# Peptides against a protein of PDB entry 4JHK, part 32

Target 1, 212 residues: chain A of PDB entry 4JHK
Amino acid sequence: EDYKIQSFDLETQKLLKTALKDPGSVDLEKVSSVIVDQSLKDQVFSREAGRICYTIVQAEAKQTNGSVFRRNLLNRLQQEFKAREETRKRSTQEWVCLVSFICNIFDYLKVNNMPMVALVHPVYDCLFRLAQSDALKNEEEVDCLVLQLHRIGDQLEKMNVQLMDELFNLLRDGFLLQEDLSSMGRLLLLEILEFRAGGWKLSDTAQKYYYS

## One batch from the design tools (peptide; aimed at target 1 R70 R71 L77 F81)

Design b2_p15_5_s2 (made by RFdiffusion4, then SolubleMPNN; from b2_p15_5, 9 letters changed)
Fold by OpenDDE base, seed 4:
Structure b2_p15_5_s2 (fold): chain B 212 residues (1-212), chain A 15 residues (1-15)
Amino acid sequence: as target 1 above (212 residues)
Amino acid sequence: SSVEEFQKGIDELFE
């Protein structure tokens, strides 16, 4: 299977490829660190990182019945989550990358084919932060919010419908009441409101309307 | 806090 790791140098690519096939032969803490670091710089990679992480987890489980990689990964995620407000202040780009990465780990890293319960509240916290007025005025944050809801909204709702209702109350209020929303931001909020209302599905006509 | 809950969830996962 091919993974999009061309953004790394050749030595790191080799490390990752080895981790994917023979995780017991590499430093899995280093591997997790490399993946997280790159995911905090590249939002596109963060989704690929989810697949990579899942594969490494499965490979380690099969090879040694171990979970060293997953433990290191989640501990690093917790550290980044703890520092999320400082990250947001320092760099909007790194902040949205962090949110994207956490959401993608939620999406790909399953336990017994179920979402990790430990990630539910952290994911919602990130999305709620993006739904605050000071974030909704930033198109980059709105883009991130809407993207994550498109990707994992249905799964998140299954885990906690009450939190999802509360989140969308904020989005509705932002759409209707916030004065400094960009036209695109308001359009994106409307789209995601309709997306959920339609059972987390979007018609072809609506897709063309909002993303043409 | 959510940070504490996150850590707790991780700890429980590896018990």
Scores: peptide ipSAE 0.557, ipTM 0.945, DockQ to the pose 0.768
OpenDDE base, seeds 1, 2, 3, 5: peptide ipSAE 0.552, 0.543, 0.552, 0.556; ipTM 0.945, 0.943, 0.945, 0.945

Design b2_p15_5_s3 (made by RFdiffusion4, then SolubleMPNN; from b2_p15_5, 8 letters changed)
Fold by OpenDDE base, seed 1:
Structure b2_p15_5_s3 (fold): chain B 212 residues (1-212), chain A 15 residues (1-15)
Amino acid sequence: as target 1 above (212 residues)
Amino acid sequence: SSVEEMEKGIEELFS
């Protein structure tokens, strides 16, 4: 399989490739740290990271029946989540990367083919933070919010429909009432409102209207 | 809190 790891140096690429094929032969704590660090710098990789993490988890389980990688990954994720407000203050880019990473871990790293219950509220907390007025005025944060809802909104709603209703009430209010939204931001909010209303589906016509 | 739930969830997964 091909993974998007070209952003790493050759030594790190080798480490990751080995982890994917022979996880028992590498330091899986180091591997998890490298993945998290890069995910906080590169939002494109943040998405790929979920798939990579899932593969390593499966490989380790198959090879040694171990869970060292997943343990270290989740511990680091917990640390970053705890510090999310400081991260946002320091760098909007790192903040949206963190949200993207958490959402992708939620999407890919399942237990018994089910989403990790422990990540449900953390994901909602991140999305609610992006739905606040001070975040909605930042197009980068709106992009992140809408992107994640397209990816995992249907799954997340199944876990807690009440929180999803509350979240979309904020988005509706932002769309209708907030004056310092960018034109694209307002368009994205309208689109995601329609997306959910349509059962988390987007028609070809709507896709062209909003994104072409 | 969400943090507490995450911590609890991790502990349960690896206990």
Scores: peptide ipSAE 0.283, ipTM 0.884, DockQ to the pose 0.871
OpenDDE base, seeds 2, 3, 4, 5: peptide ipSAE 0.140, 0.175, 0.167, 0.162; ipTM 0.764, 0.753, 0.781, 0.772

Design b2_p15_5_s4 (made by RFdiffusion4, then SolubleMPNN; from b2_p15_5, 9 letters changed)
Fold by OpenDDE base, seed 2:
Structure b2_p15_5_s4 (fold): chain B 212 residues (1-212), chain A 15 residues (1-15)
Amino acid sequence: as target 1 above (212 residues)
Amino acid sequence: DAVEEFEEGVKELFE
């Protein structure tokens, strides 16, 4: 399989490739750190990072029945989550990358083909933060919010429908009441409201309408 | 507290 790791230097690429095949031969803490660092800089990579992480987790489990990588990854993720407000203040871009990464880990890093329960509330917390008035006025944050809901909304709802209802109440209120939404932001909120109402599916016509 | 819940959840995963 081809993993999108071209953004790393050659040495790091080698490290990651080795981790994917022979995780026991590398410093998995370092590997996790590298992945998290890059995911905080590149939201596109954060999606790929989820797949990479899953593969490493599986490889380590098969090789040694270990979970060192996952532990280090989640510990680092927990640290970043704890500092999320500071990150948001420092850089909206880093903040949305963090949210994207957490959501992608939730999406890919499953246990027995089920989402990790430990990530449910952290993910919702991030999404709720993006749904606050001060965040909804920022198109970059709205983009992130809507993107994540498109990716994992159905899974999240299955984990906790009550929180999803509460979240979408905020989104509805934002759509209706928030005065400083961008035109695109308002459109995206409307779309995601419709998306969930349609069972987390969009018709081809609706897709074209909102994103063409 | 979301941070505490995350921490506890992570611990549970590795027990």
Scores: peptide ipSAE 0.250, ipTM 0.867, DockQ to the pose 0.805
OpenDDE base, seeds 1, 3, 4, 5: peptide ipSAE 0.148, 0.155, 0.154, 0.143; ipTM 0.779, 0.764, 0.796, 0.781

Design b2_p15_6 (made by RFdiffusion4)
Pose (drawn by RFdiffusion4):
Order: structure tokens, then sequence, then C-alpha cells
Structure b2_p15_6 (pose): chain A 212 residues (1-212), chain P 15 residues (1-15)
């Protein structure tokens, strides 16, 4: 019900609500463009855009059996994904928004009730980037890293365990060895190590230790 | 890698 589009221009809100019901009536290329554009600019929308993207993808399949929107969306995201390092230099905020959005799409947009394998390596590419020492020194990026691991970390490991293992080695390494990792960064990494070791769930006691 | 990813994305769209 709530796609979290309050950040949008009033005209665009109409465009988006229209695409949900009658995709054939709207420019799906323009629609996908305004969604990706806004997703890089607004944090709340970046972690929720998957709902509206899925609703539109399903609406097109139902109405016209087409997947044009899905296509434009994936190709535009791929372009942002390819330019991820440049975007990170320009704005940490935009970068973490891109990661949250890509990961939200991996969570919501399914292919025959299965995850899109096309996004497996790209998501790991993003999370490995966050696990680097130059990224871990920024609580903003550590926050982004652990958000994705909480949300889709379990699904990702099923698709590829080797990568999740090597990724968590970088987490342990940064935890023990890195000195400019902050107190909050340490709390976040420790919680995610326990989270994964516990099978991607938060124990009652960890809930008490880490969170208000 | 980019060509493989393109292919995978097009296959996902065709699904």
Amino acid sequence: as target 1 above (212 residues)
Amino acid sequence: DDEELDTLIEEAADA
C-alpha cells in the first residue's frame, strides 16, 4: 500500500500511481528513469523503492505480458552500478543509496519466485567495497553494509557461500586489526558477526546488548 | 564480465 513516494514531485506522484494500474498508458522508460533518479537522492526511498518496482513489473506482465519496465530499470541500474566508484567519490550519500536500492531490487523483484542471479555478483561487488578499510572508517558505509546483510544476507549466502565467507573475513579483519574503525563501527560489525554465526537471526540476548 | 551481466539481465527481463 505505502510505496513511500512522498518525496516526489506532485506530478510524478501521479505518473507513478498511474503506472501501477495502467503501465501501458505511461512511458515506462521515463517511469524507470525517475525512480532510479530519486532512489539515488533520498535514503528512505532507496531502501523501499523495491515495492513499487515490483508492483509495476507485475502490472505489466499482467496487462501486456511485457517486461519493458523491468528491462529499463535493470539496465539503468547496471549503468549506475558500473559507475559506482565515481559516484562514491562524488557523494557517499548517493553511493550508499545506490547499494540500498540495488539490494532492495534483489529482495523484491523475483524471477519465477527465485532471486535474480544477475544481481548476485553485483551485490557482492557492492558489499566487498563497503568492507574495505577506506569504507569501514565511515560509519555511514558500515551502516549501509550491515543493513544489506540484515535484509538479504541470508538469500545472498544461498546463492554463493564462497563470497559471503571471504566477505566476513574482511569483517573480522577490520574488526580486530583496523584502528580508525569507530566505536559505532565496532558495535555494528560485532553484531553482524553474531548475526550470521547464528544463522542470520538476532538472538534475544544480542537484541538486549546491541539495541535500545 | 560486463557482457555476461548484460546477458543475465536480458534473460531476467525475458522471464

Design b2_p15_6_s1 (made by RFdiffusion4, then SolubleMPNN; from b2_p15_6, 4 letters changed)
Fold by OpenDDE base, seed 4:
Structure b2_p15_6_s1 (fold): chain B 212 residues (1-212), chain A 15 residues (1-15)
Amino acid sequence: as target 1 above (212 residues)
Amino acid sequence: SDEELEKLIEEAAAA
């Protein structure tokens, strides 16, 4: 299995590869920190990070029956989540990377093939923040919001349909009432509204229409 | 939500 870690320097790549194969031989706290740091800088990696993290978790469990990596990862995640408003103020890019990372962890770090329940509200909190009027006017935040909903919306809804309804009420209101949406932002909101209405499915034709 | 993450960490540590 290939992991997209080319964004790291060679030394760090070696560290990550070792963690994936022999987690007991590396500092897993350091590994978790490296992954989180990079995920906050690169949204593409943030997507891949979930898969990498899951693999390391499984490898450690198999090798030592330990959970050091997961504990450190989630601890760092909590720290970043608590500071999310400051992060957003400082850098929209880092903020959307953080949201992407949290969502991807939700998607990949499953327990008994089920999402971690404790991540549900934090994920929704992030998405609700992206659905506020001050965020909807920023196309970068709208891109992130819609992307995450495409990836994990169906799973989130299964966990809490009431929150999803509330979220989409905000998105509908934004689409209909907010004046300072970009053309693309408005189009993306419409698409995601239709996506959910269609049972979290969209035809290839419709997909191309909204995104090309 | 912060408390939820704390619970998650505790759960992870107990695994």
Scores: peptide ipSAE 0.042, ipTM 0.766, DockQ to the pose 0.651
OpenDDE base, seeds 1, 2, 3, 5: peptide ipSAE 0.027, 0.027, 0.026, 0.034; ipTM 0.702, 0.709, 0.662, 0.738

Design b2_p15_6_s2 (made by RFdiffusion4, then SolubleMPNN; from b2_p15_6, 6 letters changed)
Fold by OpenDDE base, seed 2:
Structure b2_p15_6_s2 (fold): chain B 212 residues (1-212), chain A 15 residues (1-15)
Amino acid sequence: as target 1 above (212 residues)
Amino acid sequence: SDAELEELIEQAAAA
């Protein structure tokens, strides 16, 4: 498989490549740190990061039956999650990257092809935070919220439909009642409301309407 | 949620 790691320097690229094929030969704590750090800076990379993480986890499990990488990764994830409000205050960009990263880890880092149950509430917590009025007024946060729901909404709902209902109640209220939404933000909320209502599917025509 | 992540970490360590 090809992994998009061109944003890293050559040394780091080598480290990551080695981790992917021979995780036992590298410092997996360092690898996890590098991945998390970059994911907190680049939302696009966070998607790739999820895939990379899963691959490394599988490789280590296969090679040594170890879980050093996963442990370090999740430890760092927990640290960042705990500090999420501070991160949000410091940088909206970093905050949405964090959310994206957590969601992508949920999406990719599955166990026995199942989502990690322990990540369900943390993911919802992030999404609920994005669904608050102070976040909905920020288009960047709305973009993130809608993007994540497009990516993992169906999976999350399967894990806890009640929380999803509650989340979308907030989104509906935001769409209908919040006055300081941007036009695009309001449009995105409407789209995601329709997206879920349609069984987490959207026609190409509808997609063009909302995202063209 | 923090506790849940802690549990996940522990599970990962035990695996």
Scores: peptide ipSAE 0.030, ipTM 0.720, DockQ to the pose 0.634
OpenDDE base, seeds 1, 3, 4, 5: peptide ipSAE 0.030, 0.030, 0.030, 0.030; ipTM 0.718, 0.698, 0.716, 0.721; seed 3 fails the geometry check

Design b2_p15_6_s3 (made by RFdiffusion4, then SolubleMPNN; from b2_p15_6, 4 letters changed)
Fold by OpenDDE base, seed 1:
Structure b2_p15_6_s3 (fold): chain B 212 residues (1-212), chain A 15 residues (1-15)
Amino acid sequence: as target 1 above (212 residues)
Amino acid sequence: MDEELERLIQEAADA
């Protein structure tokens, strides 16, 4: 499924378009809020928002050498991250959208062609939360966990291999020892264990499945 | 991502 900008009202569409073309002429705090809000509601958008955010960041840097949008985005992201347990309790869908969004920002929003170091621990914290027993029994959370690891696992490991080892110890234990996994959840855990063991390499078919 | 959003991103990159 592809996200369509027409899901926004006309005013918001114009706001986003202007932010991409002339970021200095719009309220960049409002733009960041709109993007985060929609990312929490729409899982497809949450996986696409990183490219939009990166484009706005680059446009602002080029136009004014500013970083207002990035600061506002990260501030809102930090707020949502801090409230992640409340979000999870309220809505599993919003929770997995939040994780997807944070991971997507990590993937696309690079500074000086480098991943944002400040996002490493928040990303791992989200993935570790998804790797807990109470989350592994929920197929929607397992889907999210496995999807993010397919998309950014290799990058995350390069940032901190120790945390990745600890995370996969939890996933292995969940696969082997947890009794209330769904059949699909168990298959997904096995697949991601094998994926990392294979060096995070995707076949052409798997590439299309996880990145389309 | 749909074609419209992709175009917007590309247009911004070309500016």
Scores: peptide ipSAE 0.223, ipTM 0.836, DockQ to the pose 0.029
OpenDDE base, seeds 2, 3, 4, 5: peptide ipSAE 0.171, 0.174, 0.203, 0.221; ipTM 0.812, 0.808, 0.825, 0.833

Design b2_p15_7 (made by RFdiffusion4)
Pose (drawn by RFdiffusion4):
Structure b2_p15_7 (pose): chain A 212 residues (1-212), chain P 15 residues (1-15)
Amino acid sequence: as target 1 above (212 residues)
Amino acid sequence: DEEHEDLLWEEAGEL
């Protein structure tokens, strides 16, 4: 019900609500463009846009059996994904929004009730980037890293365990060895090590230790 | 590898 589109221009809110019901009546290329655009600019929308994207994707399949929107969205995202390092230099905020959005799509948009394999390596590419020492020194990026691991970390490991293993080695390495990792960064990494070791769940006791 | 990855994106869009 709540797609979290309050950040949008009033005219665009109408465009988006229309695409949910009657996709054939709207420019799905323009619709996908305004969604990707806004997703890079607003944090709440970047971690929730997957709901509205899925609803539209399903609406098009039902109405016209088409997947044009899905296509425009994936190709636009691929372009942002390819430019990820340049976007990171320009704005950490935009970068973490791109990762949150890509990961939200991996979570919501399924293909025959299965995850899109097209996004497996790109998501690992993003999380490995966050695990680097120049990224871990920024609590903003560590926060982004652990958000994705909480949400889709389990689904990602099923698709590829080798990558998740090598990724968590970087997490242990940064935890033990890195000195400019902050206190909050340390708490976040420790919690995610326990989280994964526990089968991607938060124990009752860890809940008490880490969170208010 | 780049061409394969691009193809996977395109194929995902066609589904």

Design b2_p15_7_s1 (made by RFdiffusion4, then SolubleMPNN; from b2_p15_7, 5 letters changed)
Fold by OpenDDE base, seed 3:
Formats: C-alpha cells, structure tokens, sequence
Structure b2_p15_7_s1 (fold): chain B 212 residues (1-212), chain A 15 residues (1-15)
C-alpha cells in the first residue's frame, strides 16, 4: 500500500515507511511529532495523516502489544486542542489545519471499526467554533467546516444526533440571517444544509452546481 | 492504556 508522503524529505520519508512496517525499530515519539507538525501546516496531508496513524497504531499493537505511538499522538493532539483559540488568533490557516487533523484522526483512528468516543465532543467543539458568526464571515473557516462535515458528518451524527441538530441550527441561522457572509460562504452553507437533508448525499447535478 | 488515552482527550474536550 502506498502513502502520499512526498512532501517530506527523503530521510523523513524513510522514517515514516519504517514506522509503518517495523514501528519497534524507530523513535515513535519523533514519528508522532513529525506527523502532527506537518498536519498543522498542510491541510491536504491531514487526510493522509489519519490513515498513516491508524496503520502505525495497528502495526505497533501487533508487534509489541504497545501503544507508545498512539499515546504520544493523542497527548500532542490534546495540547493543540487546548490551545485552539490562541492558534486561531495567530493564524487562521493553522487553525483550520488543526480542525482538519482532529477530524481525520476521528475518521481513521478507530477501535473495532468504531470511532473513539472521547473524540466526539472535541470534534463537535471545533465545528461549533467554526459555526460562530465571527468564523462564518471568514471563507477559509467556512471551507474547513463544510469539508469536515462532508467527510465525517454522517459518523458524527450517529454518535450524537442532538449536537448535530444544534450545529445545523447555527448553520441555518448563519445562512438566513448573517449579513457579512461571502457569496461563496453562503453558497457552501446552503450546500451542506442540503447535503444533510439528503441523508449525507449529494446528487451529481448538485455537485456540479456547487463545485464546477 | 487505551482507556487512559481516551480519558485524557475527553478531559481536554471539556475545557
């Protein structure tokens, strides 16, 4: 199986490949740090990061019944989550990368094919923050919000339908009532409202309308 | 170990 790690230098690529196959032979704290650091800089990598993390977790569990990598990963995630408001103030780009990373960890780091229950509230907290009026006026934050809901919205709803209803109440209010939305932001909110209403599916016609 | 890790994340989410 191939992983999209071309953005790293050759030495780091080798480190990651080794961690995927023989996690006991590398410094798993260093590996986790490298993955998190890159995920906070590159939102595209966050998708791949989730898959990589899952594979390393499984490999370590099978090899040594250990969880050193996962522990380091989650500890770093906890630190970044706690500092999320400061991150948002410093850099919108870093903030949306953080949200993307948390959502992708939720999506991929599963136990018995189920998401970690402890990640449900942190994910919703991030999405609710993106749904506030001060965030909805920023197109980059709206892009992030809509992207995550497309990726994991159906899974999140299964975990807590009440929170999803509350979130979409905010999105509907933003779409209908907030005046300082960009044209694209308003379009994206409408699309995600329709996406959920359609059972987390979008017709081919609608897909072309919003994204072509 | 897994339970401890999940507990830490849950606590962080409550802050």
Amino acid sequence: as target 1 above (212 residues)
Amino acid sequence: MEEEEEKLIEEAGEL
Scores: peptide ipSAE 0.028, ipTM 0.654, DockQ to the pose 0.143
OpenDDE base, seeds 1, 2, 4, 5: peptide ipSAE 0.026, 0.027, 0.023, 0.025; ipTM 0.647, 0.655, 0.645, 0.644; seed 4 fails the geometry check

Design b2_p15_7_s2 (made by RFdiffusion4, then SolubleMPNN; from b2_p15_7, 6 letters changed)
Fold by OpenDDE base, seed 4:
Structure b2_p15_7_s2 (fold): chain B 212 residues (1-212), chain A 15 residues (1-15)
Amino acid sequence: as target 1 above (212 residues)
Amino acid sequence: SEEEEEKLIEEAGNL
């Protein structure tokens, strides 16, 4: 399999490639740290990071029946999540990267081929934070919110439909009532409202309208 | 193991 790790230096790329194939031969704590650090800087990488993490978890489980990597990864996620408000205050970019990463871990890191139930509330907490009025006025946060809902909204709804209903009530209210939304922000909120209403699917016509 | 998975899930529950 090909993984998008070109953003790392050659030594780190070698480390990651080795972790993917022979996780027992590398420092998995270091590997997890490298992946998290890059994911907190590059939102595009966070999607690939989820896939990489899943592969390493599977490889370690198969090789040693161990979970050192997953433990280190989740511990780091817990630390970053706990500090999320400070992160948001310091850097919107780092905040949306954090949200993207936790959502992608939810998407890829399965246990017995099922989503980790323990990640459901943390993911919703992040999305609810993005749905607050002070976040909805920032296009970068709206972009992140809408992107995550496009990626994992259907899965999240299956895990907890009540929270999804509450979230979308906030989004509807933001769309209709919030005065300081940008034109693009309002458009994105409308699109995601329609996306869910359509069963988490976008028609070809709607795709052209919103994303051409 | 199932026990190890449960422990990790429990740890993740502290998020």
Scores: peptide ipSAE 0.033, ipTM 0.659, DockQ to the pose 0.127
OpenDDE base, seeds 1, 2, 3, 5: peptide ipSAE 0.025, 0.024, 0.028, 0.029; ipTM 0.631, 0.641, 0.648, 0.671; seed 1 fails the geometry check

Design b2_p15_7_s4 (made by RFdiffusion4, then SolubleMPNN; from b2_p15_7, 7 letters changed)
Fold by OpenDDE base, seed 2:
Structure b2_p15_7_s4 (fold): chain B 212 residues (1-212), chain A 15 residues (1-15)
Amino acid sequence: as target 1 above (212 residues)
Amino acid sequence: MEEEQEQLIREAGEL
């Protein structure tokens, strides 16, 4: 399987490739750190990172029945999550990368094909933060919010429908009441409201309308 | 499945 790790230097690529096949032969803390660092810089990579992380987790489990990588990964995520407001203040781009990464880890890092319960509230907390008025005025944050809901909204709802209802109440209010939304932001909010109302599905026609 | 989930929560805690 090909993993999109071309953005790393050759030495790091080798490290990651080794981790994917023989995790016991590498420093898994370093591997986790490298993945998180890159995911905080590149939102596109964050999606691939989820797949990479899952593969490493599975490889380590099969090789040693260990979970060193996962523990290190989650510990780093916890650190970044706790500092999320500082990150947001420093860089909107890093903040949305963080949210994207956490959501992608939620999406890919399954436990017996089920979402990790430990990530449910952190994911919702991130999405709720993006749904606040000060975030909704920023199109980059709205893009992130809507993207994550498209990716994992159905899974999140299954984990906690009450929180999802509350979140979408905020999105509805934002759509209706927020004065400084961009035109695209308002359109995206409307689309995601419709998306959930349609059972987390969007017709081809609707998709073309909102994203073409 | 649930047992492993609970173990993860104990090891890593909720973020």
Scores: peptide ipSAE 0.167, ipTM 0.835, DockQ to the pose 0.134
OpenDDE base, seeds 1, 3, 4, 5: peptide ipSAE 0.112, 0.119, 0.113, 0.123; ipTM 0.813, 0.813, 0.813, 0.819

Design b2_p15_8 (made by RFdiffusion4)
Pose (drawn by RFdiffusion4):
Structure b2_p15_8 (pose): chain A 212 residues (1-212), chain P 15 residues (1-15)
Amino acid sequence: as target 1 above (212 residues)
Amino acid sequence: SSEELFEEELESLSE
């Protein structure tokens, strides 16, 4: 029900609500463009845009059996994904928004009730980037890292365990060895190590230790 | 590869 589009221009809100009901009536290329655009600019929307993208993808399949929107969205995202390092230099905020959005799409947009394998390596590419020492020194990026691991970390490991293992070695390494990792960064990494070791669930006691 | 998988997904959607 709530796609979290309050950040949008009033005209665009109409465009988006229309695409949900009658995709054939709207420019799906323009629609996918305004969604990707806004997703890189607003944090709340970047972690929620998957809902509206899925609703539109399903609406097109139902109405016209087409997947044009899905296509434009994936290609546009691929372009942003390819330019991820440049975007990170320009704005950490945009970068973490891109990662949150890509991971939200991996979570919501399924292919025959299965995850899109097309996004497995790209998502790991993003999380490995966050696990690097130059990224871990920024609590903003550690926050982004652990948000994705909480939400799709379990699904991702099923698709590829080797990568998740090597990724968590970097987490342990940064935890023990890195000195400019902050107190909050330490709390976030410790919680995610316990989270994964516990089978991707938060224990009652960890809930008490880490969170208000 | 990741690029090949992505292109295959795009090609399948184009059908």

Design b2_p15_8_s1 (made by RFdiffusion4, then SolubleMPNN; from b2_p15_8, 4 letters changed)
Fold by OpenDDE base, seed 2:
Structure b2_p15_8_s1 (fold): chain B 212 residues (1-212), chain A 15 residues (1-15)
Amino acid sequence: as target 1 above (212 residues)
Amino acid sequence: SSEELFQQELENLSK
């Protein structure tokens, strides 16, 4: 299977490829660090990173019944999550990459085909942060928020419908009451409100209306 | 807290 790792240098690509096939032969802490570092720089990669991480986790489980990679990955995620406000202050781009990465890990790194319960609240915390007034005025943050809800909203709701209700109350209020939303931001909020109301699905007509 | 949940997961993996 092909993984999108062209953004790494050749040595790192080799490292990642080896981790995917023979995780026991590489430093899995280093592998996790490289993946997280790149995911914090490239939101597009963060999506692929989830798939890569899942594959490495599965490979290690099959090879040694170990979980060294997952442990290191989650440890790093915990560190970044704890520092999320500092990250946001420093760089909106890094912040939305962090959110995207955490959400993608939630999406891909499943246990017995179920989301990791331990990630539910951290994901919601990130999304709630994006739903605050100071974040909603930033289109980059709104883009991230809406994108994640499109990707994992249905899964998150299944894990905790109460939190999802609370989140969407904030989004509704933002849509209705926030004065400094961009035009696109307001449109995206409306779309995501309709998306959930429609059972986390959009009709072809609605899709064309909002994204054509 | 969410941070505590992260820690719990890490502890579970260390078992």
Scores: peptide ipSAE 0.111, ipTM 0.802, DockQ to the pose 0.830
OpenDDE base, seeds 1, 3, 4, 5: peptide ipSAE 0.090, 0.044, 0.067, 0.037; ipTM 0.789, 0.741, 0.776, 0.712

Design b2_p15_8_s2 (made by RFdiffusion4, then SolubleMPNN; from b2_p15_8 with E7Q S12R E15K)
Fold by OpenDDE base, seed 1:
Structure b2_p15_8_s2 (fold): chain B 212 residues (1-212), chain A 15 residues (1-15)
Amino acid sequence: as target 1 above (212 residues)
Amino acid sequence: SSEELFQEELERLSK
């Protein structure tokens, strides 16, 4: 299977490839750190990182029935999550990368074919932060918010419909009441409102309208 | 809290 790791140097690529095939032969703490660090810099990679992490977790489980990688990964995620406000103040790009990464881990890193319950509230906390007025005025944050809801909104709602209702109340208010939204931001909010209303699906006609 | 949920999962995995 092909994994997009060409952005790393050759030594790190070798490390990651080995981790994917023989996780017991590498330092899994180092592997997790490398993946998280790159995910905080590259939102495209953060999507791939979820798949990579799942593969490593499965490989370690099969090889040694261990969970060293997942433990180190979650430990680092916790650290980054705790510092999320500082990250946002420092760099919007790093902040949306962090949100994207956490959401992608939630999406891909299943345990016994179930979402990790421990990530539900952290994901919602991130999405609620993106739904605040100071974030909705930033198109980069709106893009991130809408993208994540398209990817994992249906799964998140199944975990906690009350929080999803509260989140979408904020989005509706932002769409209707906030004056400093960009035209694209307002369009994206309307689209995601319709997306959920349609059972987390969008008609072909609507898809063309919003993303033509 | 979210932080508590992280900690609970970490403790579970540390065993």
Scores: peptide ipSAE 0.237, ipTM 0.846, DockQ to the pose 0.843
OpenDDE base, seeds 2, 3, 4, 5: peptide ipSAE 0.229, 0.175, 0.235, 0.097; ipTM 0.844, 0.825, 0.845, 0.752

